# Ledger of designs, part 87: peptides against a protein of PDB entry 1LOE

Target 1, 181 residues: chain A of PDB entry 1LOE
Amino acid sequence: TETTSFSITKFGPDQQNLIFQGDGYTTKERLTLTKAVRNTVGRALYSSPIHIWDSKTGNVANFVTSFTFVIDAPNSYNVADGFTFFIAPVDTKPQTGGGYLGVFNSKDYDKTSQTVAVEFDTFYNTAWDPSNGDRHIGIDVNSIKSINTKSWKLQNGKEANVVIAFNAATNVLTVSLTYPN
Target 2, 181 residues: chain A of PDB entry 1LOE as posed
Amino acid sequence: TETTSFSITKFGPDQQNLIFQGDGYTTKERLTLTKAVRNTVGRALYSSPIHIWDSKTGNVANFVTSFTFVIDAPNSYNVADGFTFFIAPVDTKPQTGGGYLGVFNSKDYDKTSQTVAVEFDTFYNTAWDPSNGDRHIGIDVNSIKSINTKSWALQNGKEANVVIAFNAATNVLTVSLTYPN

## One batch from the design tools (peptide; made by RFdiffusion4, then SolubleMPNN)

Design b2_p23_3_s2 (from b2_p23_3, 11 letters changed)
Fold by OpenDDE base, seed 3:
Structure b2_p23_3_s2 (fold): chain B 181 residues (1-181), chain A 23 residues (1-23)
Amino acid sequence: as target 1 above (181 residues)
Amino acid sequence: SSNYTAEVSILSMSFSSELDLSE
């Protein structure tokens, strides 16, 4: 059995186990993916590869991740774009297309992407987002167009707790989001 | 997306994975 684990309770100025991409950086013990400016993409990758799928056996890893995030928009009615937790190949690069959350570049399914993301999407893109226009949590498999979504009421400036768990035996990905305060 | 903006911050994070290598 191969296991990988890490825990970051405070993001330091020299966080050795993260690779920062684009405009992502740490400040005041937080990982800041984007500032409240236009046309910015920021990402952070865990610095060591994680063995999620074994080609010899076909087995897929169980995993659990938890994190606390804050989205703080100057205008609560004009919030874009959100962010993702994602798993992608080690050579993954930031994507700059608007609405693709820095991870994808198409609404068409592309198996060669080998990218799974949980999106916390605050902006309605008519081409692929749920038609009700709600801010939402989505599960994205090789496409920005989610395979499943759930409406989510953003609390601007408030801390949200997220738990994402994948059970390989059942092939079920579970997402939980709560605002504790 | 247009002039919409937001600061996105992660305050803490944990991750764990377990991969069975048995055939």
Scores: peptide ipSAE 0.699, ipTM 0.925, DockQ to the pose 0.836
Fold by OpenDDE base, seed 1:
Structure b2_p23_3_s2 (fold): chain B 181 residues (1-181), chain A 23 residues (1-23)
Amino acid sequence: as target 1 above (181 residues)
Amino acid sequence: SSNYTAEVSILSMSFSSELDLSE
């Protein structure tokens, strides 16, 4: 069995186990992916490769991740675009911003992307988002068009706790989001 | 969404994975 784990309770100014991309940085013990300005794409990668799929056996790893996030928009009615937790190849670079959340380039399925993401999407993109227009959590596999979504009520400026778990035996990814305060 | 903005911050994070290497 091959295992990988890390825990970050506060983000330091020189967080050695993260690789920062684009506008991502740490400040005041937080990882800031984007500030409330236009045309920004920020990402942070765990600095070590994680063995998620084994080509010899075909086995896929079980994994669990938890994190606390805050989305703080100047206007609660005009909030864009959200963010993702994602798994991508080790040489991954920032992709298209805006509604593509910096991790995808198309709503068309692209197996060469090799990217899985859980999106916390605050902006309705008519071309691919659920037609009800709700802010939502989505599971994205090689496409910004989610394979499954669930409506989510954003609490602007509040801390949200997320748990994402993948069970390889059942091939089920679960996502939970709570606002404890 | 070009005129819409938000600050996105992560306060804490943990991750664990386990890969069975048996056939």
Scores: peptide ipSAE 0.709, ipTM 0.930, DockQ to the pose 0.836
Fold by OpenDDE base, seed 2:
Structure b2_p23_3_s2 (fold): chain B 181 residues (1-181), chain A 23 residues (1-23)
Amino acid sequence: as target 1 above (181 residues)
Amino acid sequence: SSNYTAEVSILSMSFSSELDLSE
């Protein structure tokens, strides 16, 4: 069995186990993915490859991740775009298309992208988002068009706790989000 | 999203994975 684990309780000014892409950076012990300005794409990658799928056996890893995030928008009614937790090939690069959350580039399924993401989406993109227009959590497999979504009430400026767990035996990805305060 | 903005920050994070390599 191969295992990987890491924990970051405070993001340092030069966090050694992260690779920063685009506008992503650390400040005040936080990882900031985007600032409240137009046309920003920021990402951070864990610096070491994670063996998530074994080509010989076809086995997929079980994994669990937890994190705390804050979305702070100047206008609670006009919030874009959200962010993702994602797993992608080691040579993954930021994507700049609007609404694609820096990870995807199409609503069409593309197995060659080998990318899965959990999106916390605050902006309604009519071409692929749920028609009710709700802010939502989505599970994205090789496409920005989620295979499953759940409405989510954004609390602007508040800390949210997230747990994402994947069970390879059942092929079930579970996402929980809570606002403790 | 051109007129919409937000600051997104991550405060803490943990991750663990386990891959069974047996047939």
Scores: peptide ipSAE 0.698, ipTM 0.927, DockQ to the pose 0.833
Fold by OpenDDE base, seed 4:
Structure b2_p23_3_s2 (fold): chain B 181 residues (1-181), chain A 23 residues (1-23)
Amino acid sequence: as target 1 above (181 residues)
Amino acid sequence: SSNYTAEVSILSMSFSSELDLSE
């Protein structure tokens, strides 16, 4: 069994195990993906490749990730666009911003993307988001159009705890989100 | 969404994976 793990309890100014892309950076011990300004895309990648799929066996890794995030919008009613946790090829570069969250380029399924993401989407994009218009968590496979979504009530400026787990045997990805405070 | 904004910050993160290499 090949294992990989990392833990970052505080994001330092010299975070050696992250690759920053676009507007992503660390400040005040946090990883800031976007500032409250227009047209920004920020990403951070774990600097070491993770063997998530084995070409010889076809096996896919089990994985679990947990993180705490804050979305802090100047206007609680006008919040865009959210963010993702994602797994993508090692040479991945920022993709389309805005509603595509810097991770995808289309709502059309593109197997060449080889990208899986869990989105925490705060903005309703009519073309692909659930019709109820709710802020939502989505599971995205090679497309910004989620294969599954669940409504989520954003607490602006509050810390949210997330756990994402993937079971390769069952091919099930689970997501939990809580506001502890 | 261009006129809507938000600061997105990650405070902490952990990750672990295990890959079975057997056939």
Scores: peptide ipSAE 0.702, ipTM 0.927, DockQ to the pose 0.821

Design b2_p23_3_s3 (from b2_p23_3, 10 letters changed)
Fold by OpenDDE base, seed 1:
Parts: C-alpha cells; structure tokens; sequence
Structure b2_p23_3_s3 (fold): chain B 181 residues (1-181), chain A 23 residues (1-23)
C-alpha cells in the first residue's frame, strides 16, 4: 500500500510543501487564495505527487481531507466566486477564472482534464449551476458542471470546517461542511 | 461575477491517502 499524508495547521511565509500559483499566497498564518479583488486566480498545490491511481492494477486510492476556510466578502449579497479543493495532474496550471474557479475551462465533460474538484460555489452561473440559484457544494469531474450538488448557506466571514472522503471500493465521495461557531 | 468579490482563506488542512497495489 502506498500512502501519502500531510497536515498544515499554520501556513508559513515559506511553506515548503506547497506550490503557489497565480495570486495564492500566505499571510497571517493563512493560505489566501484570493483577496477581495477582481479578476484573479490563486491556487496552492501540495508539492509532492500523490499516487491516486495505479495504471497496473487500475486501483484508486482512498483519501480523506479536512480543512477550515473563511470566505469574507465586502458585500454578503454579492459574493463570488468561491473556491475548490481539487486533484489534478502534477503539471496542472491555473485554468479559467471566474465561474470556472481557476480549475476548469468548460462545462463540457473533458476526460483529458483529469481533474476532480469539490467546489464551494457562491455565485450562480446560469449556464451550468443548479437552477435554484443557491450557493452550493458541488462535485466536479472533468467539468465545471457538477455531477452532484447540495445547497449551502454561506456564513460570510465565519470559519467553516470541511471533510471530504473518497471510498474507492464504493466509488463514493462524501462532503461535509459545518460552521462550529 | 465581474463586480462580485470575496477573500478566500484556508486556515488549516490535513490529507491522507492510501492506494492498494495488490492485483
């Protein structure tokens, strides 16, 4: 069995196990993906490759990740666009910003993307988001158009705890989000 | 969303994975 694990409780100014892309950076012990400015994309990658799929056996890894995030918008009614936790090829680069969250380029399924993301989407894009217009958690496989979504009530400026787990045997990805405070 | 904006911060993260290599 091949395993990978890491934990970051405070993001330092020289966080060696992260690769920063675009406007992503650390400050005040936080990883800031984007400031409250327009037309930016920020990403951070774990610096070591994770063996998530084995070509010989076809086996896929089980994984679990937990993280705490804050979305803080100057206007609680005008919040965009959210962010993702994603798994992508090791040479991944920032993709289209805005509603594509810097991770995808199309709502069309593109197997060559080889990208899975859990989106925390605060902005309704009529072309692909759930028609109810709710802010939502989405599971994105090779497309910004989620295969499944769940409505989520953003608490602006509050810390949210997330757990994402994938069971390879059942092919089930679970996502939980709570506001502990 | 050009006129919409927000700051996104990650405060902490943990990750673990296990890949069975058996045939």
Amino acid sequence: as target 1 above (181 residues)
Amino acid sequence: SSNYRARVDILSISFSSELDLSE
Scores: peptide ipSAE 0.726, ipTM 0.943, DockQ to the pose 0.838
Fold by OpenDDE base, seed 2:
Structure b2_p23_3_s3 (fold): chain B 181 residues (1-181), chain A 23 residues (1-23)
Amino acid sequence: as target 1 above (181 residues)
Amino acid sequence: SSNYRARVDILSISFSSELDLSE
């Protein structure tokens, strides 16, 4: 069994095991993906490639990730766009299209993208988001158009705890989000 | 969404994976 693990409890100013892309940076022990300004995309990648799929056996890794995030919008009613946790090929680059959360560039399924993301989406894009307009958690496979979504009530400025687990045997990805306060 | 904005911070993260390499 090949295993990979990492943990970052406080993000340092020189976080060696992260690759920062776009406007992503660390400050005050946090990873800031975006500041409350217009038209920014920030990403951070774990610096070491992770063996998620083995071409020889066809096996896919089990994985679990947990993280805590805060979305803090100056106006609680005008919040965009959210963010994603994602797994993508090592040459992945930030995407700048609005509503694509820095990861995707189309609602059309593109198997060559080889990108899976869990989105925490705070903005309703009529072209692909759930029609109820709710802020939502979505599971995105090779497309910004989620294969499954669940409404999520954003608590502006509050810490949210997330657990994402993938079971390769069942091919089930589980997402949980809680606000401890 | 261009007129909307928010700060997004990640406070902590952990990750673990295990890949069975057996046939």
Scores: peptide ipSAE 0.710, ipTM 0.932, DockQ to the pose 0.827
Fold by OpenDDE base, seed 3:
Structure b2_p23_3_s3 (fold): chain B 181 residues (1-181), chain A 23 residues (1-23)
Amino acid sequence: as target 1 above (181 residues)
Amino acid sequence: SSNYRARVDILSISFSSELDLSE
């Protein structure tokens, strides 16, 4: 069995187990993906490859991740764009297209991207988001157009706790989000 | 998008994975 695990409770100025891309950085013990400015993309990757799928056996890893995030928008009525937790090939690069959350570049399914993301999407993009216009959690497989979504009420400036779990035996990805305070 | 981005901070994270290599 191959395992990978890491835990970061305070993000340091020299967080060696993360690779920062774009405008992602650490300050005041937090990982900041974006500031409230235009045309920024920030990402952080775990610095070591994770063996998620074995080509010989076809087995897929079970995984669980939990994290706490804060979205702090100067204008609570105009919040762009959200963020993702994602798993992608080791040579993944940030994407700059608006609304694609720094991870994708098309609403068309592209199996070659080999990217799975859980999006926490705060901005309605008419071309691919759920038509009700709600802020939402989405599961994205090789496309910014989610295969499944659930409405989510953003609490601006509040800490949210997320748990994402994948069960390989059932091929089910679960996501939970709570505001504990 | 056409809007200013909100500030997105991650405060903590944990991750674990387990891959069974048995055929």
Scores: peptide ipSAE 0.713, ipTM 0.937, DockQ to the pose 0.791
Fold by OpenDDE base, seed 4:
Structure b2_p23_3_s3 (fold): chain B 181 residues (1-181), chain A 23 residues (1-23)
Amino acid sequence: as target 1 above (181 residues)
Amino acid sequence: SSNYRARVDILSISFSSELDLSE
């Protein structure tokens, strides 16, 4: 069995186990993916490759991740675009911004993307998002068009706790989000 | 969404994975 684990409780100014892409950076012990400015994409990658899929056996790893995030918008009613937790090939680079969250380029399924993401989407994109227009959590497989979504009420400026777990045996990804305060 | 914006901060993260290499 191959295992991988890491934990970052405070993001340092020179966080060596992260690769920063685009506008992503650390400040005040936080990882800032984007500031409240237009047309930015920020990403951070764990610097070491993770063996998540084994080509010899076809087995996929079980994994669990937990993180705390804050979305702080100048206007609680005008919040875009959200962010993702994602798993992608080691050479992954920032993709299309805006509603594509810097992770995808299409709403069409693209197996060559080899990217799975959990999106925390604060902006309704009529071309692919749930028609109710709700802010939502989505599970994205090789497409910005989620295979499943659930409405989520953003608490602007508040800390949210997320747990994402994948069970390879059942092929089920679970996501939970709570506001502890 | 160009006129909409927000700051996104991650405060902490943990990750663990376990890959069974048996066939």
Scores: peptide ipSAE 0.726, ipTM 0.942, DockQ to the pose 0.821

Design b2_p23_3_s4 (from b2_p23_3, 12 letters changed)
Fold by OpenDDE base, seed 3:
Structure b2_p23_3_s4 (fold): chain B 181 residues (1-181), chain A 23 residues (1-23)
Amino acid sequence: as target 1 above (181 residues)
Amino acid sequence: SSNLTAEVSITSMSFSSELDLSE
């Protein structure tokens, strides 16, 4: 069995196990992906490759991740765009298209992207988001157009706890989000 | 979304994976 694990309780200024892309950086012990300024794309990658799929056996890893995030918008009524947790090839690069959350570049399915993401989407994009216009959690496989979504009510400026787990045997990805009181 | 903004921060994170390499 091959295992990989890491835990970051406070994001330091010299966080050696992360690769920062675009406008992503650490400040005040947090990882800041975007600031409240126009046209920002920020990402952070775990610095070591993770063996998630084995070409010899075809086996896929089980994984679990937990994190706490805060979205702080100057206007709680209009919040763009959200963010993703994602798994992608090691040479993945930030994408700058609006609404694509820095990860994707098309609503069309593209198997060559080899990217899976859980999106926490705060902005309604008519071309691909659920038609009800709700802020939502989505599971994205090789496309910004989610294969499944669930409505989510953003609490502006509040910490949300997330757990994402993947069971390879069942091919099921589970996502939970809570706002602790 | 080009003119809309928000600060997105992660305060903590953990990750673990386990891959069975048996055939």
Scores: peptide ipSAE 0.679, ipTM 0.919, DockQ to the pose 0.805
Fold by OpenDDE base, seed 4:
Structure b2_p23_3_s4 (fold): chain B 181 residues (1-181), chain A 23 residues (1-23)
Amino acid sequence: as target 1 above (181 residues)
Amino acid sequence: SSNLTAEVSITSMSFSSELDLSE
């Protein structure tokens, strides 16, 4: 069995186990992906490749990730665009911003993307988001158009605790989000 | 998307994976 693990309780100014892309950076012991301005796309990658799929056996890894995030919006009623946790090829670069969240380029399924993401989407994009217009958590496979979504109520400026787990045996990905305060 | 943007920050994170390499 091959295992990988890491834990970051505080994001330092020189966080060597992360690769920062676009507008992503660390400040005040936090990882900041975007600021409240137009056309900001920030990403951070774990610096070491993770063996998630074995070509010899075809086996896929089980994984669990947990993180705490904060969205601070100047306008609580209209908030764009959200963010994702994603898994992508090691040489991945920032993709289309805005509603594509910097990780995808199309609502059409593109297997060459090789990207899986859990989106925390705060803005309704009529072309692909659920028609109810709710802010939502979505599971995205090679497309910004989620294969499954669930409504989520943003608490502006509050810390949200997230747990994402994937069970390879059942091929089930679970997501939980709570606001402890 | 709109210009009514927000600051997104991550305060902590952990990750673990386990890959079975048996046939």
Scores: peptide ipSAE 0.684, ipTM 0.919, DockQ to the pose 0.802
Fold by OpenDDE base, seed 2:
Structure b2_p23_3_s4 (fold): chain B 181 residues (1-181), chain A 23 residues (1-23)
Amino acid sequence: as target 1 above (181 residues)
Amino acid sequence: SSNLTAEVSITSMSFSSELDLSE
């Protein structure tokens, strides 16, 4: 069995186990993905490759991740675009297309992308988002068009606790989001 | 546009994975 684990309780100015891409950086012990300015994409990658799928056996890893995020928007009613937690090939690069959350570049399914993401989407994109226009959590497999979504009420400026778990035996990904009171 | 933008920050994170390599 191969295992990987890491924990970051405070993001330092020289966080050695992260690779920063685009506008992503650390400040005030936080990882900042985007600032409140237009046309920014920021990402951070765990610096070591993770063996998530074994080509010999076909086995996929079980994994669990937890994190706390904050979205601070000048306008609580109009917020673009959100962010993702994602797993992608080691040579992954930021994507700049609007609405693609820096990870994808098409609503068409592309198995060669080999990218899975959990999106926390705050902006309605007519071409692929749920028609009710709700902010939502989505599970994205090789496409920005989610295979499943759940409405989520953004609390502007508040910390949200997220747990994402994947069970390889059942092929089920679970996502939990809570705002502590 | 600028009036739609937001700052996104992560305050903490943990991750663990387990891969069974048995046939």
Scores: peptide ipSAE 0.681, ipTM 0.919, DockQ to the pose 0.877
Fold by OpenDDE base, seed 1:
Structure b2_p23_3_s4 (fold): chain B 181 residues (1-181), chain A 23 residues (1-23)
Amino acid sequence: as target 1 above (181 residues)
Amino acid sequence: SSNLTAEVSITSMSFSSELDLSE
């Protein structure tokens, strides 16, 4: 069995186990993906490859990730665009920004993307988001158009706790989000 | 997308994976 794990309780100014892309950086012990400015894409990658799928056996890894995030918007009624936790090939580069969250380029399913993401989407894009217009959590497989979504009420400026777990045996990915305070 | 953006920050994170290599 191959295992991989890491834990970051404070993001340092020179966080060596992360690769920063675009506007992503660390400041004040936090990983900042974007500032409240237009047309930015920030990403951070774990610096070591993770063996998620074994081509020899066909086996897929079980994984669990937990993180705490804060979205701080000047206007709580209009917040763009959100962010994702994602798994992508080791040579992944920032993709289309805005509603594509820097990880996808199309709402059409593209197997060559090899990207799975959990989106925390704060802005309604009519072309692919759920028609109710709710801010939502989405599971994205090779497309910005989620295969499943759940409404989520953003609490501007507050910490949200997230747990994402994948069970390879059942092929079920679970996501939980709570505002403890 | 909108020009009414936001600051997105991650304050902590952990990750664990386990891959069975048996056939």
Scores: peptide ipSAE 0.693, ipTM 0.924, DockQ to the pose 0.799

Design b2_p23_4_s1 (from b2_p23_4, 11 letters changed)
Fold by OpenDDE base, seed 3:
Structure b2_p23_4_s1 (fold): chain B 181 residues (1-181), chain A 23 residues (1-23)
Amino acid sequence: as target 1 above (181 residues)
Amino acid sequence: SGYGPSRIDITSISFSSELNLTP
């Protein structure tokens, strides 16, 4: 069995186990994906490849991730697109298309993307988001158009705790989000 | 794209994976 694990409780100025892309950076012991400015994309990748799928056996890894995030919008009624936790090929590059959360580039399913993401989407894009217009959590497989979504109420400026777990045996991805304070 | 800006911070993260290499 191959295992991979890492934990970062304080993001340092030289966080060697992360690769920063776009406008992503660390400050005040946090990973900042975006500043409160328009037209910005920031990402951070774990620096080492993770063996998620074994071509010989066809086996897929079980994984679990837990993280805490804060979205702080100057205007709670006028916020940016949101962000994702994602798994993608090692040569993944940030995408600049509006509404694609820096990860995808199409609402059409594209197997060659080989990207799975959990989106925390704070902006309604009429072309692909749920028609109710709610801010939502979504599971994205090779497309910005989620295969499943759940409405979520953003608490501006508050820390949210997230747990994402994937069970390879059942092929089920679970997501939980709580605001402890 | 959203009309307004947002600051997005991650304050902590943990990750673990386990891959069975046997058929």
Scores: peptide ipSAE 0.730, ipTM 0.941, DockQ to the pose 0.793; fails the geometry check
Fold by OpenDDE base, seed 5:
Structure b2_p23_4_s1 (fold): chain B 181 residues (1-181), chain A 23 residues (1-23)
Amino acid sequence: as target 1 above (181 residues)
Amino acid sequence: SGYGPSRIDITSISFSSELNLTP
């Protein structure tokens, strides 16, 4: 069995095991994906490739990730876009911003994207988001149009704890989000 | 999109994976 693990509890000014893309950076021990500025895309990649799929056997890895995030919206009624946790090819570069969250380029399924993302979407895009208009968590496979969504109530300025787990045997991805405080 | 921009911070992260290499 091949295993990979990493943990970052305080993000340093020159975090060695991260690759920063676009407007992503670290400050005050936090990873900042975006500041409250329009038309920005920030991403951070783990610097080492992770073996998720074995070409010889066809086996897929089990994985678990946990993280804590904060969204600070100056206007709680108008919160732009959101962010994702994603897995993509090693040469991945920032994609379309705005509603595409810097990870996708289309609502149409594109297998060449080879990208899986869990979105924390705070903005309703009528072209692809659930019609109820709720802020939501979504599972995205090769498209910004989620294969499954769940409504989520943003607590502005509060820390949210997320756990994402994938079980290869069952082919099930689970997502949980809690506000402990 | 882009209307009402927000600051988005990640304060911590952990990741673990395991891949079976046997058929």
Scores: peptide ipSAE 0.715, ipTM 0.936, DockQ to the pose 0.768
Fold by OpenDDE base, seed 2:
Structure b2_p23_4_s1 (fold): chain B 181 residues (1-181), chain A 23 residues (1-23)
Amino acid sequence: as target 1 above (181 residues)
Amino acid sequence: SGYGPSRIDITSISFSSELNLTP
């Protein structure tokens, strides 16, 4: 069995185990994906490749991740697109298309992208988002069009705790989000 | 793309994975 783990409780000014892309950076011990400005994409990658799929056996890794985020919008009724936690090939690059959360570039399923993301989507894109217009959590497999979504009420400026777990034996991905305060 | 801006911060993260290499 191959295992990988890492933990970052305070993001340093030059966090050595992260690769920063686009407008992503660290300040005041936080990872800032975007500042409160329009037309921005920021990403951070774990710097070491993770063996998530074995080509010989076809086995997929079990994994669990836990993180805390804050979305702070000047106007809670008019916010940006949101963000994702994602797993993608090592040569992944930021995507700049509007509404694609810096990760995808199409609503069409493309298995060659080899990208899985959990989106925390705060903006309704009529072309692919759930028709009720709710802000939502989505599971994205090789497409910005989620295979499953659940409505989520953004608490502007508040810390949210997220746990994402994948069980390879059952092929089930679970996502939980709570506001502890 | 959203009309309004948002600041998005991650304050902490942990990750672990296990890959079985046996058939």
Scores: peptide ipSAE 0.726, ipTM 0.939, DockQ to the pose 0.780
Fold by OpenDDE base, seed 1:
Structure b2_p23_4_s1 (fold): chain B 181 residues (1-181), chain A 23 residues (1-23)
Amino acid sequence: as target 1 above (181 residues)
Amino acid sequence: SGYGPSRIDITSISFSSELNLTP
């Protein structure tokens, strides 16, 4: 069995196990994906490749990730666009920004993307988001158009706890989000 | 336009994975 694990409770000014892309950076012990400025895309990648799928056996890894985030918008009624936790090929680079969250380029399924993401979407994009217009959590497989979504009420400026777990045996990805305070 | 930028910070993260290499 091959295992991989890492934990970061305080993001340093030169976090060695992360690769920063676009506008992503660290400051005051936090990883900032984006500032409250339009037209920006920030990403951070774990610096070491993770063996998530074995070509010989066809087996897929089980994984669990837990993280805390804060979205602070100047206007709580006007919040764009959200962010994602994603798994993509080692050579991944920032993709289309805005509603595509910097990880996808189309709402059409594209297997060549080889990207799976859990989005925390704060902005309604009529072309692919749930028609109810709710801010939501979505599971994205090779497309910005989620295969499944769940409404989520953003608490502006508050810290949220997220747990994402994937069980390869059942092929089920679970996502939970809570505001402890 | 309805577009309103926001600051997004990640304050902590942990990750673990396990891959069975047996057929």
Scores: peptide ipSAE 0.729, ipTM 0.945, DockQ to the pose 0.836

